# Designs tried in a protein design run: peptides against a protein of PDB entry 4JHK. Part 35

Target 1, 212 residues: chain A of PDB entry 4JHK
Amino acid sequence: EDYKIQSFDLETQKLLKTALKDPGSVDLEKVSSVIVDQSLKDQVFSREAGRICYTIVQAEAKQTNGSVFRRNLLNRLQQEFKAREETRKRSTQEWVCLVSFICNIFDYLKVNNMPMVALVHPVYDCLFRLAQSDALKNEEEVDCLVLQLHRIGDQLEKMNVQLMDELFNLLRDGFLLQEDLSSMGRLLLLEILEFRAGGWKLSDTAQKYYYS

## One batch from the design tools (peptide)

Design b1_p22_2_s2 (made by RFdiffusion4, then SolubleMPNN; from b1_p22_2, 15 letters changed)
Fold by OpenDDE base, seed 3:
Structure b1_p22_2_s2 (fold): chain B 212 residues (1-212), chain A 22 residues (1-22)
Amino acid sequence: as target 1 above (212 residues)
Amino acid sequence: SVADELRAKAVALFEENFAKEL
């Protein structure tokens, strides 16, 4: 497998590669911290981070029957989630990276090949925060919201359809009633409304309309 | 396995901690 870790320096890349192949030979707490730190800076890496984390978890389980990496990863994620409002106030970019990271962990870090039930409400909490009026006016937050719903919306709905209905009620209201949305933000909300209505799929014609 | 048990415990703690923040 090829992992996209070019954003790290060479020393850290070696550390990550070793963790992927021989997790027992590295400090897995440090590895988890490095991955989380970079995920909070780079949303593109945040997507890849989920896959990397899953691989390390599986490698450690097979090698030592341990879960040190997963424990440290989740603990750090909990800490960042707890401070999410402070993060949002400090940096919109870090906030959307945090949301992206949580969503990607949900997407890749399965438990018994199933989505982590413990992540369902935290993910929805983040998405509901992005659906508030003060967030919808920020195109960067709308981009994040729509991106995550494209990636994991179908899975999230399967876990809790009532929360998804409530979320999309907010999105419809935002699209129709909120005056300070950007043109692109409004377009993205319309697209994601159509995306869900179409069973979390988009026709080629619609895709061209929204993304050409 | 021990790994599965520790992961399950981590998930439980995660759920508990996140629930407090909702």
Scores: peptide ipSAE 0.035, ipTM 0.580, DockQ to the pose 0.083
Fold by OpenDDE base, seed 1:
Structure b1_p22_2_s2 (fold): chain B 212 residues (1-212), chain A 22 residues (1-22)
Amino acid sequence: as target 1 above (212 residues)
Amino acid sequence: SVADELRAKAVALFEENFAKEL
C-alpha cells in the first residue's frame, strides 16, 4: 500500500517504510515520536497517521507478538493530552491537530475490532473542550469539532451515550444562544445537530443543502 | 454543570484506563 509520507525527509521516509514492513528492524520509539510530531503539525497527515499506526501495530504483532510501537504511541499521546490546554493556548492549529490525531487513532487503532476503551474519555474531553463558548467562536475549532463528529460520532455514542447527549446539549446551546458564532460556524453546528438526529446520517435534502 | 462533572469524571478515568492499556 501507499502512504502519504512525502512530507518527511528521505531518511525518515525510509524509516517509516521499513517500520511498515519490518518493524523489528527499526527503533519503534523513534518511529512513534516522528509520527506524533508530524501529526501535531499537519492535520491532513494526522488522518493518514491513523492508518500508518494501525499497520505498524499489526506488523509488529505478527512479526514478534510485540507491542512496543503501540505502547510508545499511546504514552506520547497521553503526554500530549495532559498538556492539551497549554497546547491550545500556544497554538490553535496545533490544538486542532492534536484533537484530530487522537480521534484518528481512536478511529483506526482497533483492538479485536473494537475501539480502545482508554481513548474514549480523552476523545470526549477534547470534544467537550471544543464545545465551550471560547472555542465555538473560533471557526477553526468548530471545523475540527464537526469533522471529528462526522468521522467518529456514531462510534463514540455507542461507547457512551450519556456523554454524547451532554455534548450535544452544549452544541445546541451554542447554536441557539451564542452570539459570536460565525455564519459558517452556526451552519456547521446546525448540520451536525441534524446529522446526529438522523442517526448519524444525512437526508438527501440535507446533503444537498449543506454540501452541494 | 452536568457536562463539567462528566468531563471531570472522564479525565479522572482516563489515567486509569491508559494504565490498563499500556
Scores: peptide ipSAE 0.034, ipTM 0.694, DockQ to the pose 0.547
Fold by OpenDDE base, seed 4:
Structure b1_p22_2_s2 (fold): chain B 212 residues (1-212), chain A 22 residues (1-22)
Amino acid sequence: as target 1 above (212 residues)
Amino acid sequence: SVADELRAKAVALFEENFAKEL
């Protein structure tokens, strides 16, 4: 299986490749840190990171029945989550990368083939933050919000439908009442409202209308 | 609002849930 790690230097690539194949032979704390650091810089990689993390977790579990990597990963994730408001103030890009990363970890990193319950509320909190008025006026944040809901909204709803209802109440209110939304932002909110209403899917016609 | 209240509860539950996973 091929993993997209070309953005790293060759030594780090070797480290990651080794972690994927033989996790017991590398410093898994370092590996987790490298993955998180890059995920906070590159939203595209943050998607790949979920797949990479899952593979390493599975490899370590199979090799040693250990969970060192996952523990370190989640510890770092917890730290970044706690600092999320400071991250947002410092860099919108890093903030949306953080949200993307945590959502992708939720999507890929399953425990006993189930989502990690511990990530449900953190994910919702991130999405609720993106749904606040001060965030909805920023197209980059709206893009992130809508993208994550497209990717994991159905799974999140299954974990807590009440939170999803309240989240979408905010999105509806933003769509209807907020005056400083961009035209694209408003369109994206409308689309995601329709997406959920349609059972987390769009018809081919609707998809073409919104995204072609 | 109800959303704000639920968000606050989500934050409060985060630490506890993370501790369970770690």
Scores: peptide ipSAE 0.030, ipTM 0.662, DockQ to the pose 0.528
Fold by OpenDDE base, seed 2:
Structure b1_p22_2_s2 (fold): chain B 212 residues (1-212), chain A 22 residues (1-22)
Amino acid sequence: as target 1 above (212 residues)
Amino acid sequence: SVADELRAKAVALFEENFAKEL
């Protein structure tokens, strides 16, 4: 299968390709570190990173019955999560990359075809942070929030509907009450409110309205 | 399987660690 790893240098690309096919022959701690580092810099890569990570996890389990990659990946993710507020203060871009990455790991890194329970609360924590007033006024954070909810909102809701209700209460309040939202931010909040109300799907009419 | 057990342990550790941060 083709993976989008062109952003890495050739040596790293080779490392990743080998990890995907023969994980037992590479330093999986290094592989995990490389993937996380790039995901924290490139939000576009974070989606692909999730898919890559899942593949490596499955390959290692099958080949060596091991879990070195998964363990290192999750440990690094924990470290970044712990520092999330500092990251946000330092760089909005890095913060939204972190959120994107953790959400995409949630999306792809399934356990027995189910979302990893361990990631549910961390994901919600990130989304709740994006739903605070100081974040909603930043279009970059709103973009991230709405994008993740489009991607994994339905899955997250299945894991904890109460948290999703609380989250969307904040989003509704932001849409209705917050004065310093950008026009696009307000539009995106409205769209995501409709998206959930419609069962986590857009009608054809809504698609035209928001994305045409 | 052994692989499943290792995965379960990783998940458990992750849950424990994240619970402390929430």
Scores: peptide ipSAE 0.033, ipTM 0.571, DockQ to the pose 0.082

Design b1_p22_2_s3 (made by RFdiffusion4, then SolubleMPNN; from b1_p22_2, 13 letters changed)
Fold by OpenDDE base, seed 2:
Structure b1_p22_2_s3 (fold): chain B 212 residues (1-212), chain A 22 residues (1-22)
Amino acid sequence: as target 1 above (212 residues)
Amino acid sequence: SMAEELSKKAVELFEKYLEEEL
């Protein structure tokens, strides 16, 4: 498998490639730190980061039956999550990267082929934060919210349908009642409402309407 | 509020998980 790590310098690329194949030969704390740092800067990379993390976790488990990488990763993730409001106040971009990263870890980092239960509430908490009125007025946050729901909404709903219902109540209220939404933000909210209502699927026609 | 309770629960469960794994 090929991994999209060209954004890193050559030395770091080598480190990551080695971690993917022979995790026992590298400093897995350093590897986790590098992945998290880049994920907090590049939302596009956060998707790849999830896949990379899963591969490293599996490789370490197979090689040494260890979980050093996962522990370091989750420890750092918890630290960033705890500081999420501070991050949001400092930088919307960093905040949406954090949310994207947490969601992608949830998506890819399965345990026994199941989502990590411990990440369910943190993910919902992030999405609920994005669904608040002060966040919905920011198109960048709406983009993030809708993107994550497209990626993992169906999985999250399976984990807790009650929270998903409450989340979408907020989104519906935002769509109907909030006056300071951007045109695109309102369009995206409508799209995601329809997306869930359609069983987390969209027709090709709808796709073109909202995203072309 | 629900949001506040969710936030507290999220932190609590996350920390609990790490205590068990670390």
Scores: peptide ipSAE 0.176, ipTM 0.824, DockQ to the pose 0.640
Fold by OpenDDE base, seed 5:
Structure b1_p22_2_s3 (fold): chain B 212 residues (1-212), chain A 22 residues (1-22)
Amino acid sequence: as target 1 above (212 residues)
Amino acid sequence: SMAEELSKKAVELFEKYLEEEL
């Protein structure tokens, strides 16, 4: 299986490739740090990062029954999460990358084929932050919010339907009441409202309308 | 507020998991 790691230098690529095949032979703290750092810069990579992380976790578990990588990864993730408001103030781009990364880790890094319970509330917290009026006016944040809900909304709802209801109340209010939304932002909010209402699916007509 | 409570709970559960499960 091919992993998209061309954005890294050759040395780092080698490190990552080795981690994927023989995690016990590399510094897994360094590997986790590199992955997180890049994920905070590139939303496209953040999706791939989830897959990479899962593979490394599985490889380490198989090789040594260890969890060094996962521990380091989640420790770093926790640190970034705690600083999320500061990150948002500094850079919207880094903030949405952080959210994307956390959501992708939630999506890919499962325990016994189940989502990590500990990540449920952090993910919701991020999404609720994106659903605030000061965030909804920023199209980049709306894009991120809608993207994550498309990817993991159904899983999140299964974990806590009450929080999902509250989140979508905010989104509906934003759609209906907030005046400084961009036209695209409003369109995306409507789309995601319909998406959930349709059981986290869109009709062919709706899909074409929103994403042609 | 709900947001504040959610944030506190998120941090708490995140930290507990790291301490107890990893």
Scores: peptide ipSAE 0.254, ipTM 0.850, DockQ to the pose 0.705
Fold by OpenDDE base, seed 4:
Structure b1_p22_2_s3 (fold): chain B 212 residues (1-212), chain A 22 residues (1-22)
Amino acid sequence: as target 1 above (212 residues)
Amino acid sequence: SMAEELSKKAVELFEKYLEEEL
């Protein structure tokens, strides 16, 4: 299986490759730190990071029945989550990368083939923050919000339908009442409203209409 | 507000999980 790690220098690439196959032979704290740092800079990698993390977790479990990597990863993630408002103020790009990363970890890093329950509320918190008026006016944040809901919305709803209802109330209000939405932002909100209403599915025609 | 309550709960549950795993 190929992983998109070309953005790292060669030494770091070797470190990651070794972690994927022989996690016991590397500093897993360093590995987790490198993955988180890059995920905060590159949203494309953030998506791939979920797969990489899951593979390392599985490799360590098989090798030593350990969970050192997962613990370090989640500890770092928790630190970044706690500082999320500061991150948002400093850099919208880093903020949306953080949200993307936590959502991707939720999506890929399953425990006993189940979503990590501890991540449900943190994910919702991030999405609720993106659904606030000051965030909806920023197209980059709207893009992030809609993208995550497309990826994990159905899973999140299964975990807590009440929170999802409340979130979409905010999105509906944003769509209808927010005056400083971009044209694309408004289109994206409409699309995601329709997406959920359709059972988290869109027809091929609808997909082409909204994203062509 | 719901947002504030959600934020607090998110932090609490996240920390609780870490304490159990560490």
Scores: peptide ipSAE 0.205, ipTM 0.833, DockQ to the pose 0.658
Fold by OpenDDE base, seed 1:
Structure b1_p22_2_s3 (fold): chain B 212 residues (1-212), chain A 22 residues (1-22)
Amino acid sequence: as target 1 above (212 residues)
Amino acid sequence: SMAEELSKKAVELFEKYLEEEL
């Protein structure tokens, strides 16, 4: 399988490739740190990072029945999550990268083919933060929010429908009542409201309308 | 507030999981 790791230098690429094939031969703490660091800089990579992480976890489990990589990864995630407000204040871009990464880990890094329960509330917390008035006025944050809900909203709802209802109450109120939304932001909120109402599915007509 | 409760619960569950995994 091909992984998009061209953004790294050749030495780091080699490290990652080795981790994917023979995780026992590399420092998995270092590997996890490299992946997290890059994911905080590149939101597009964050999606790929989820796949990479899943593969390394599976490879280590198969090779040694170990979980060193996963433990280090989640430990780093916890550290970044705890500092999320400081990150948001420092850089909106880094903040949305962090949210994207956490959501992608939730999506890909499953245990027994089930979402990690421990990540449910952290993910919701991030999404609720994006749904606050001060965040909804920022189109970059709205883009992130809507993107994540498109990707994992149905899974999150299955884990906790009450939190999802509360989240969408905020989004509805933002759509209807908040005055300083951009036109695109308002459109995206409407789209995601319709998306959930339609069972987390969009018709071809709606897709064309909102994303043409 | 709900936001505060959610944040607190998120941290608690995250830490609990790590303690079990480590």
Scores: peptide ipSAE 0.159, ipTM 0.815, DockQ to the pose 0.671

Design b1_p22_2_s4 (made by RFdiffusion4, then SolubleMPNN; from b1_p22_2, 13 letters changed)
Fold by OpenDDE base, seed 2:
Structure b1_p22_2_s4 (fold): chain B 212 residues (1-212), chain A 22 residues (1-22)
Amino acid sequence: as target 1 above (212 residues)
Amino acid sequence: SMADELSERAVELFEEEMEKEL
């Protein structure tokens, strides 16, 4: 498989490629650090990062029955999560990258073909934070919230429908009651409300309406 | 609220579940 790692320098690309094929021959802590660092800067890469991480985890498990990479990855993720409020205050962009990264790891890094239970509450916590009134007024945060719900909302709901109901109560309140939403923000909230109501699916007509 | 409770315990739950899975 081809992975989108052209944003890294050649040496790092080589490191990542080696990790994907022969994880036992590289410093997996360094690999995890590089992936996390880039994911915290580039939201687009976060999606690819999920795939890369999954592949490395599977390769290491197959090669050595080890879990060094996953351990380092999750430890770093936990550190970033603990500092999430500080990150949000410092940089909205870094904050939404963090959320995107956590969500994409949840999406791709399956264990025994199941989502990691450890990530469920952290993901919901991030989404709940994005659903607060002070975040909903920021279009960048709304974009992130809606994007993640499009990607993993159905999976999250399967893990905890009660939390999803509570989350969407906040989104409905924001849509109906909050006065300082941008026009696009309000549109996105409406779209995601309809998306879930439709069983986490949108018609082609609806998609064109919201995203044309 | 549930959101508040979740936020207060999110780190603890994260750590607890990680210990189980790793």
Scores: peptide ipSAE 0.082, ipTM 0.774, DockQ to the pose 0.830
Fold by OpenDDE base, seed 4:
Structure b1_p22_2_s4 (fold): chain B 212 residues (1-212), chain A 22 residues (1-22)
Amino acid sequence: as target 1 above (212 residues)
Amino acid sequence: SMADELSERAVELFEEEMEKEL
């Protein structure tokens, strides 16, 4: 398989390619750090990063029955999550990249073919933060929120429906009551409310209406 | 295996710390 790693320099690309095929021959802590750092800068890569991480985890498990990469990855995620408010204050772009990365890891990195339980609350916490009034007024944060819910909302709900209900109560209130939402932000909130109500599916008609 | 145990412990610690942040 080919992976989108053109954003890295040639040396780092070689490191990543080696990690994907022969993880035992590289410093997996360094590999995890490089992937996280780039994911915090590029939301598009963040999506690819989930797939890359899954492949490395599988390759290491098969090669040595090891889990060094996954351990280092989770440790780094924990560190970044703890610093999430500082990240948000420093850069909205880095904040939404962090949220995107955590959500993508949740989506791709499975344990025994199941989502990692340890990531459920971190993901919900990020989404709840995006659902606060001060975040809903920022279209970049609304875009991130809606994008993640489209990608993993159904999986996340299966893990904890009560939290999902609480989250969508906030989104409903934001849609109905918050005065400083942009027109697009309000439209996106309405769309995601209807998306969940429709069983996390979007009809062709709705697709044209909300994303024309 | 030892590797599995270490991984499980890392996941557990991650969950515990994340819960404290909520």
Scores: peptide ipSAE 0.038, ipTM 0.678, DockQ to the pose 0.084
Fold by OpenDDE base, seed 1:
Structure b1_p22_2_s4 (fold): chain B 212 residues (1-212), chain A 22 residues (1-22)
Amino acid sequence: as target 1 above (212 residues)
Amino acid sequence: SMADELSERAVELFEEEMEKEL
């Protein structure tokens, strides 16, 4: 498989490639730090990062039956999550990158082919934060919220339907009652409400309408 | 609210459950 790691310098690319093939030969803490750092800068990369992380985890498990990389990765995620409010205050872009990364790790890093339970509440917390009125007025945050729900909403609901119901109550209220939503933000909220109501599926016609 | 309760518990639960899974 090809991985989109061109944003890194050649030395780091080599490090990542080695980690993917022979994780026991590299400093996996360093590898995890590099991936997290870049994911906090580039939301697009964060999606690829999830896939990369999964591959490294699988490679290490196969090679040494170890979990050093996953442990370091999650420790770093925990640190960033703890500082999430400060990150949001500093930079909306970094904040949505953080949310995207956590959601992507949730999506890709599964234990026994199941989502990691440890990530459920952190993911919901991030989504609930994005669903607050001060965040819904920011289209960048709405974009992030809706994107993540499209990607992992069905999985999250299976983990905790009560939290999902509460989250969507906030989204519905935002759609109906909040005055300072952008037109696109309001449209996206409507779309995601319909998306869930349709069993986390969207018709081709609706897809074209909302995203053409 | 559920949002408030979640925020108060999210970090703690993250740590506790991570220790169980790793």
Scores: peptide ipSAE 0.103, ipTM 0.790, DockQ to the pose 0.849
Fold by OpenDDE base, seed 5:
Structure b1_p22_2_s4 (fold): chain B 212 residues (1-212), chain A 22 residues (1-22)
Amino acid sequence: as target 1 above (212 residues)
Amino acid sequence: SMADELSERAVELFEEEMEKEL
């Protein structure tokens, strides 16, 4: 199976490849740190990072029945989450990468084939932050919000339907009432409202309308 | 606001639940 790690230098690529196959032979704290660092820079990699992390977790569990990588990963993620407002103020790009990464970890790192309970509120917090008026006016943040809801909205709803209802109340209000939304932002909000209303599915016609 | 309340709880619950799952 191929992993998209070409953005790293050769030494780091070797480190990651080794972690994927033989996690016990590498510094898993270092591995987690490089993955997080890159995920905060590249939202495209963030998606792949989730898959990579899952593979490393599974490999370590199989090899040593350990969870060193997951522990280090989540500790770093927690640190970044705590600093999320500072990150947002510093760089919208880094902020949406952080949100994307947290959501991807939620999506890929399952415990007993279930989402990690520890990540539910952090994920919702990020999405609620993106649903605030000051964020909805930024198309980059709206893109991130809608993308994550497309990816993990159904799973999140299963974890807490009340929070999802409240989140979508904000999105509906933003769509209807906020004047400084971009045309694309407004379109995306409408699409995601319809997406959830349709059971987290979208018709082919709607798909073409919103994303073609 | 709900968002503020959620934010305050999120960090706490994140830490607490991590201890249980790790």
Scores: peptide ipSAE 0.104, ipTM 0.784, DockQ to the pose 0.865

## One batch from the design tools (peptide)

Design b1_p23_1 (made by RFdiffusion4)
Fold by OpenDDE base, seed 1:
Structure b1_p23_1 (fold): chain B 212 residues (1-212), chain A 23 residues (1-23)
Amino acid sequence: as target 1 above (212 residues)
Amino acid sequence: SIDEELEYIDELLEEQKEEREEE
């Protein structure tokens, strides 16, 4: 299996490859930190990061029945989540990377093929923040919001339909009432409203846009 | 919480280990 880790230096690539195959032989705290750091800089990497993390978790469980990597990963994630408002103030790009990373961890780090319950509220909190009027006026944040809802919206709704209803009430109000949305932002909101109304099903064209 | 989830996962992993050892 190939992993997209070419953006790292050779030593880090070796570290990651070793973690994937022999997690007991490396510093898994360091591995988790490297993955999180890169995910906070590159939103595209965040999806790959989720897959990598899942593989390492499985490898460690199989090899030593341990959970050191997962523990360190989630602890770091929690720290970044708690500081999310400061991150947003510092850099919109870093903020959307953080949201993307949290959502992808939710998507990939499943237990018994089920999402981690502990991540449900943090994910919703991030999405609700993106659904506020001050965020909806920023196309980059709208793009992030819509992208995550396309990826994990159906799963999130299954975990808590009430929160999803509340979230989409905000999105509907934003679409209808907020005047300082960009044209693209407004179109994206309309699309995601229709997407959920249609049962979270994508066309082939939309599939390519959001998942390639 | 994350801690509660981690504890739950650890319990599951322990159960799986025991099942494998019994087989």
Scores: peptide ipSAE 0.020, ipTM 0.505, DockQ to the pose 0.776
Fold by OpenDDE base, seed 3:
Structure b1_p23_1 (fold): chain B 212 residues (1-212), chain A 23 residues (1-23)
Amino acid sequence: as target 1 above (212 residues)
Amino acid sequence: SIDEELEYIDELLEEQKEEREEE
């Protein structure tokens, strides 16, 4: 299985591969930090990081019945979430990477095949922030918002339909009323509105775009 | 455990909510 870790240097790649195979032989705190740091820099990686994390969690559980990696990962995630406004002010790129990473963790780190309830509100908080007028005018943030909703919107709605309704009210208002949206931003909002209205079903073309 | 981690996150989220209400 390809975990798309080519963005790391060779030494770090080796570390990650070892963590995936033999987590007990590496510093799992360091591994978690490396993954989070890279997820904040590389949006492509941040979208894939959840799969890597899930595999490491499973490997550690199987090998030692431990949860050191997951604990460190979630702690770091919470720290970054708490500082999300500062991150957004510093770098839009890092902010959207953070959102992507949080959403990806939500998607992959499941317990008994269920999403972690504790991550529901943090995910929604991030999406609501992206749905504010000052964020909707930024195409990069709109792209991030729409991408996450395509990937995990159906799961999030199952967890809390009321929050999803509120979120989409903001998106509708943005689409209809906000004047300083980019053309692409407006198209993306329309697309996601229709996507939910259609029961979160993707066309073959859309599937390739969002998940390839 | 996962439960302990979730509890910790819930506590942090509650604190954040309280901070937002105070602003």
Scores: peptide ipSAE 0.029, ipTM 0.487, DockQ to the pose 0.028
Fold by OpenDDE base, seed 4:
Structure b1_p23_1 (fold): chain B 212 residues (1-212), chain A 23 residues (1-23)
Amino acid sequence: as target 1 above (212 residues)
Amino acid sequence: SIDEELEYIDELLEEQKEEREEE
């Protein structure tokens, strides 16, 4: 299986490949840090990193019944999450990569085939931040918000429908009331509103409206 | 109802599309 690690240098690629196959032979704290660092800078990788992380977690569990990687990964994620406002201020790109990554981890890093409960509120907090007026005016943030909701919205709703309702109230209000939305941003908000209303699916008609 | 909401959204979307096409 291709884990799309071509963005790393050769030495780091080797490290990651070794972690995937023989996690006990590498510094898993370092591996987790490398993955998080790259996920903050590389949008493509941030979307794929969850699969890599899941594989490493499973490999370590099978090999040593350990959870060093997952523990370090989650600790690092928590640190980045706590600093999310500073990250956003510094770089919108890094901020949306962080959100993408945490959502991807939520999607892939499951326990007993269920999402980690500990990630539910952090994910919602990120999405709520993207739903604030100062973020909705930025098309890059709207793109991120809508993308994540397309990917994991149905799963998140199952974890907490009340928070999802509150989130979509903000999105509706943004769509209707916010004056400085771009035309594309407004269209994307409308699309995601319809997407949820349709049971997290797009009708053929809606598909034509938004993407043709 | 959900159907009514979807219809409303479809109408708004169509209006938005028309506005963009006019620009």
Scores: peptide ipSAE 0.000, ipTM 0.253, DockQ to the pose 0.010
Fold by OpenDDE base, seed 2:
Structure b1_p23_1 (fold): chain B 212 residues (1-212), chain A 23 residues (1-23)
Amino acid sequence: as target 1 above (212 residues)
Amino acid sequence: SIDEELEYIDELLEEQKEEREEE
């Protein structure tokens, strides 16, 4: 499979490839740091990093019954999550990359094929932050919000429908009442409202857009 | 919390290890 690591230098690509196949032969703490750092600055990678992380976790578990990579990854993730407001103030791009990464980890790092419960509230907290008025006026943040809901909204709702209802109340209010939304932002909010109302099912056109 | 989840995962992994050792 293609793990989309072309954005790294050749040495780092080699490190990641080795981690995917033979995790015992590399410094997994370093690998986790590299993945998180890149996920914070590369939106494309942040959306795909969860799959890479899951593969490394499974490879390490099978090879050594270890969890060094996962522990380091989640510890770093927690640190970044705690500092999310500072990150948002510093860089909208880094902030949406962080959200994308957290959501992607939620999507791929599963225990017994189930999402980690510990990530539910952090994910919702990020999405609620994106649903605030000061964030909805930024098309980049709206795009991130809607993208994550398209990809993991159905899973999140299964974990906590009450929070999802509250979130979509904010999105509805934003769509109807907020005046400083961009045209695209408003369209994206409408689309996601309809998407959930339709049972989280994508049209063929939407499928191509969000998963191409 | 994340720490609690990690502990849970470690417990699951340990159980799996024990099962393999008994085979």
Scores: peptide ipSAE 0.032, ipTM 0.590, DockQ to the pose 0.784

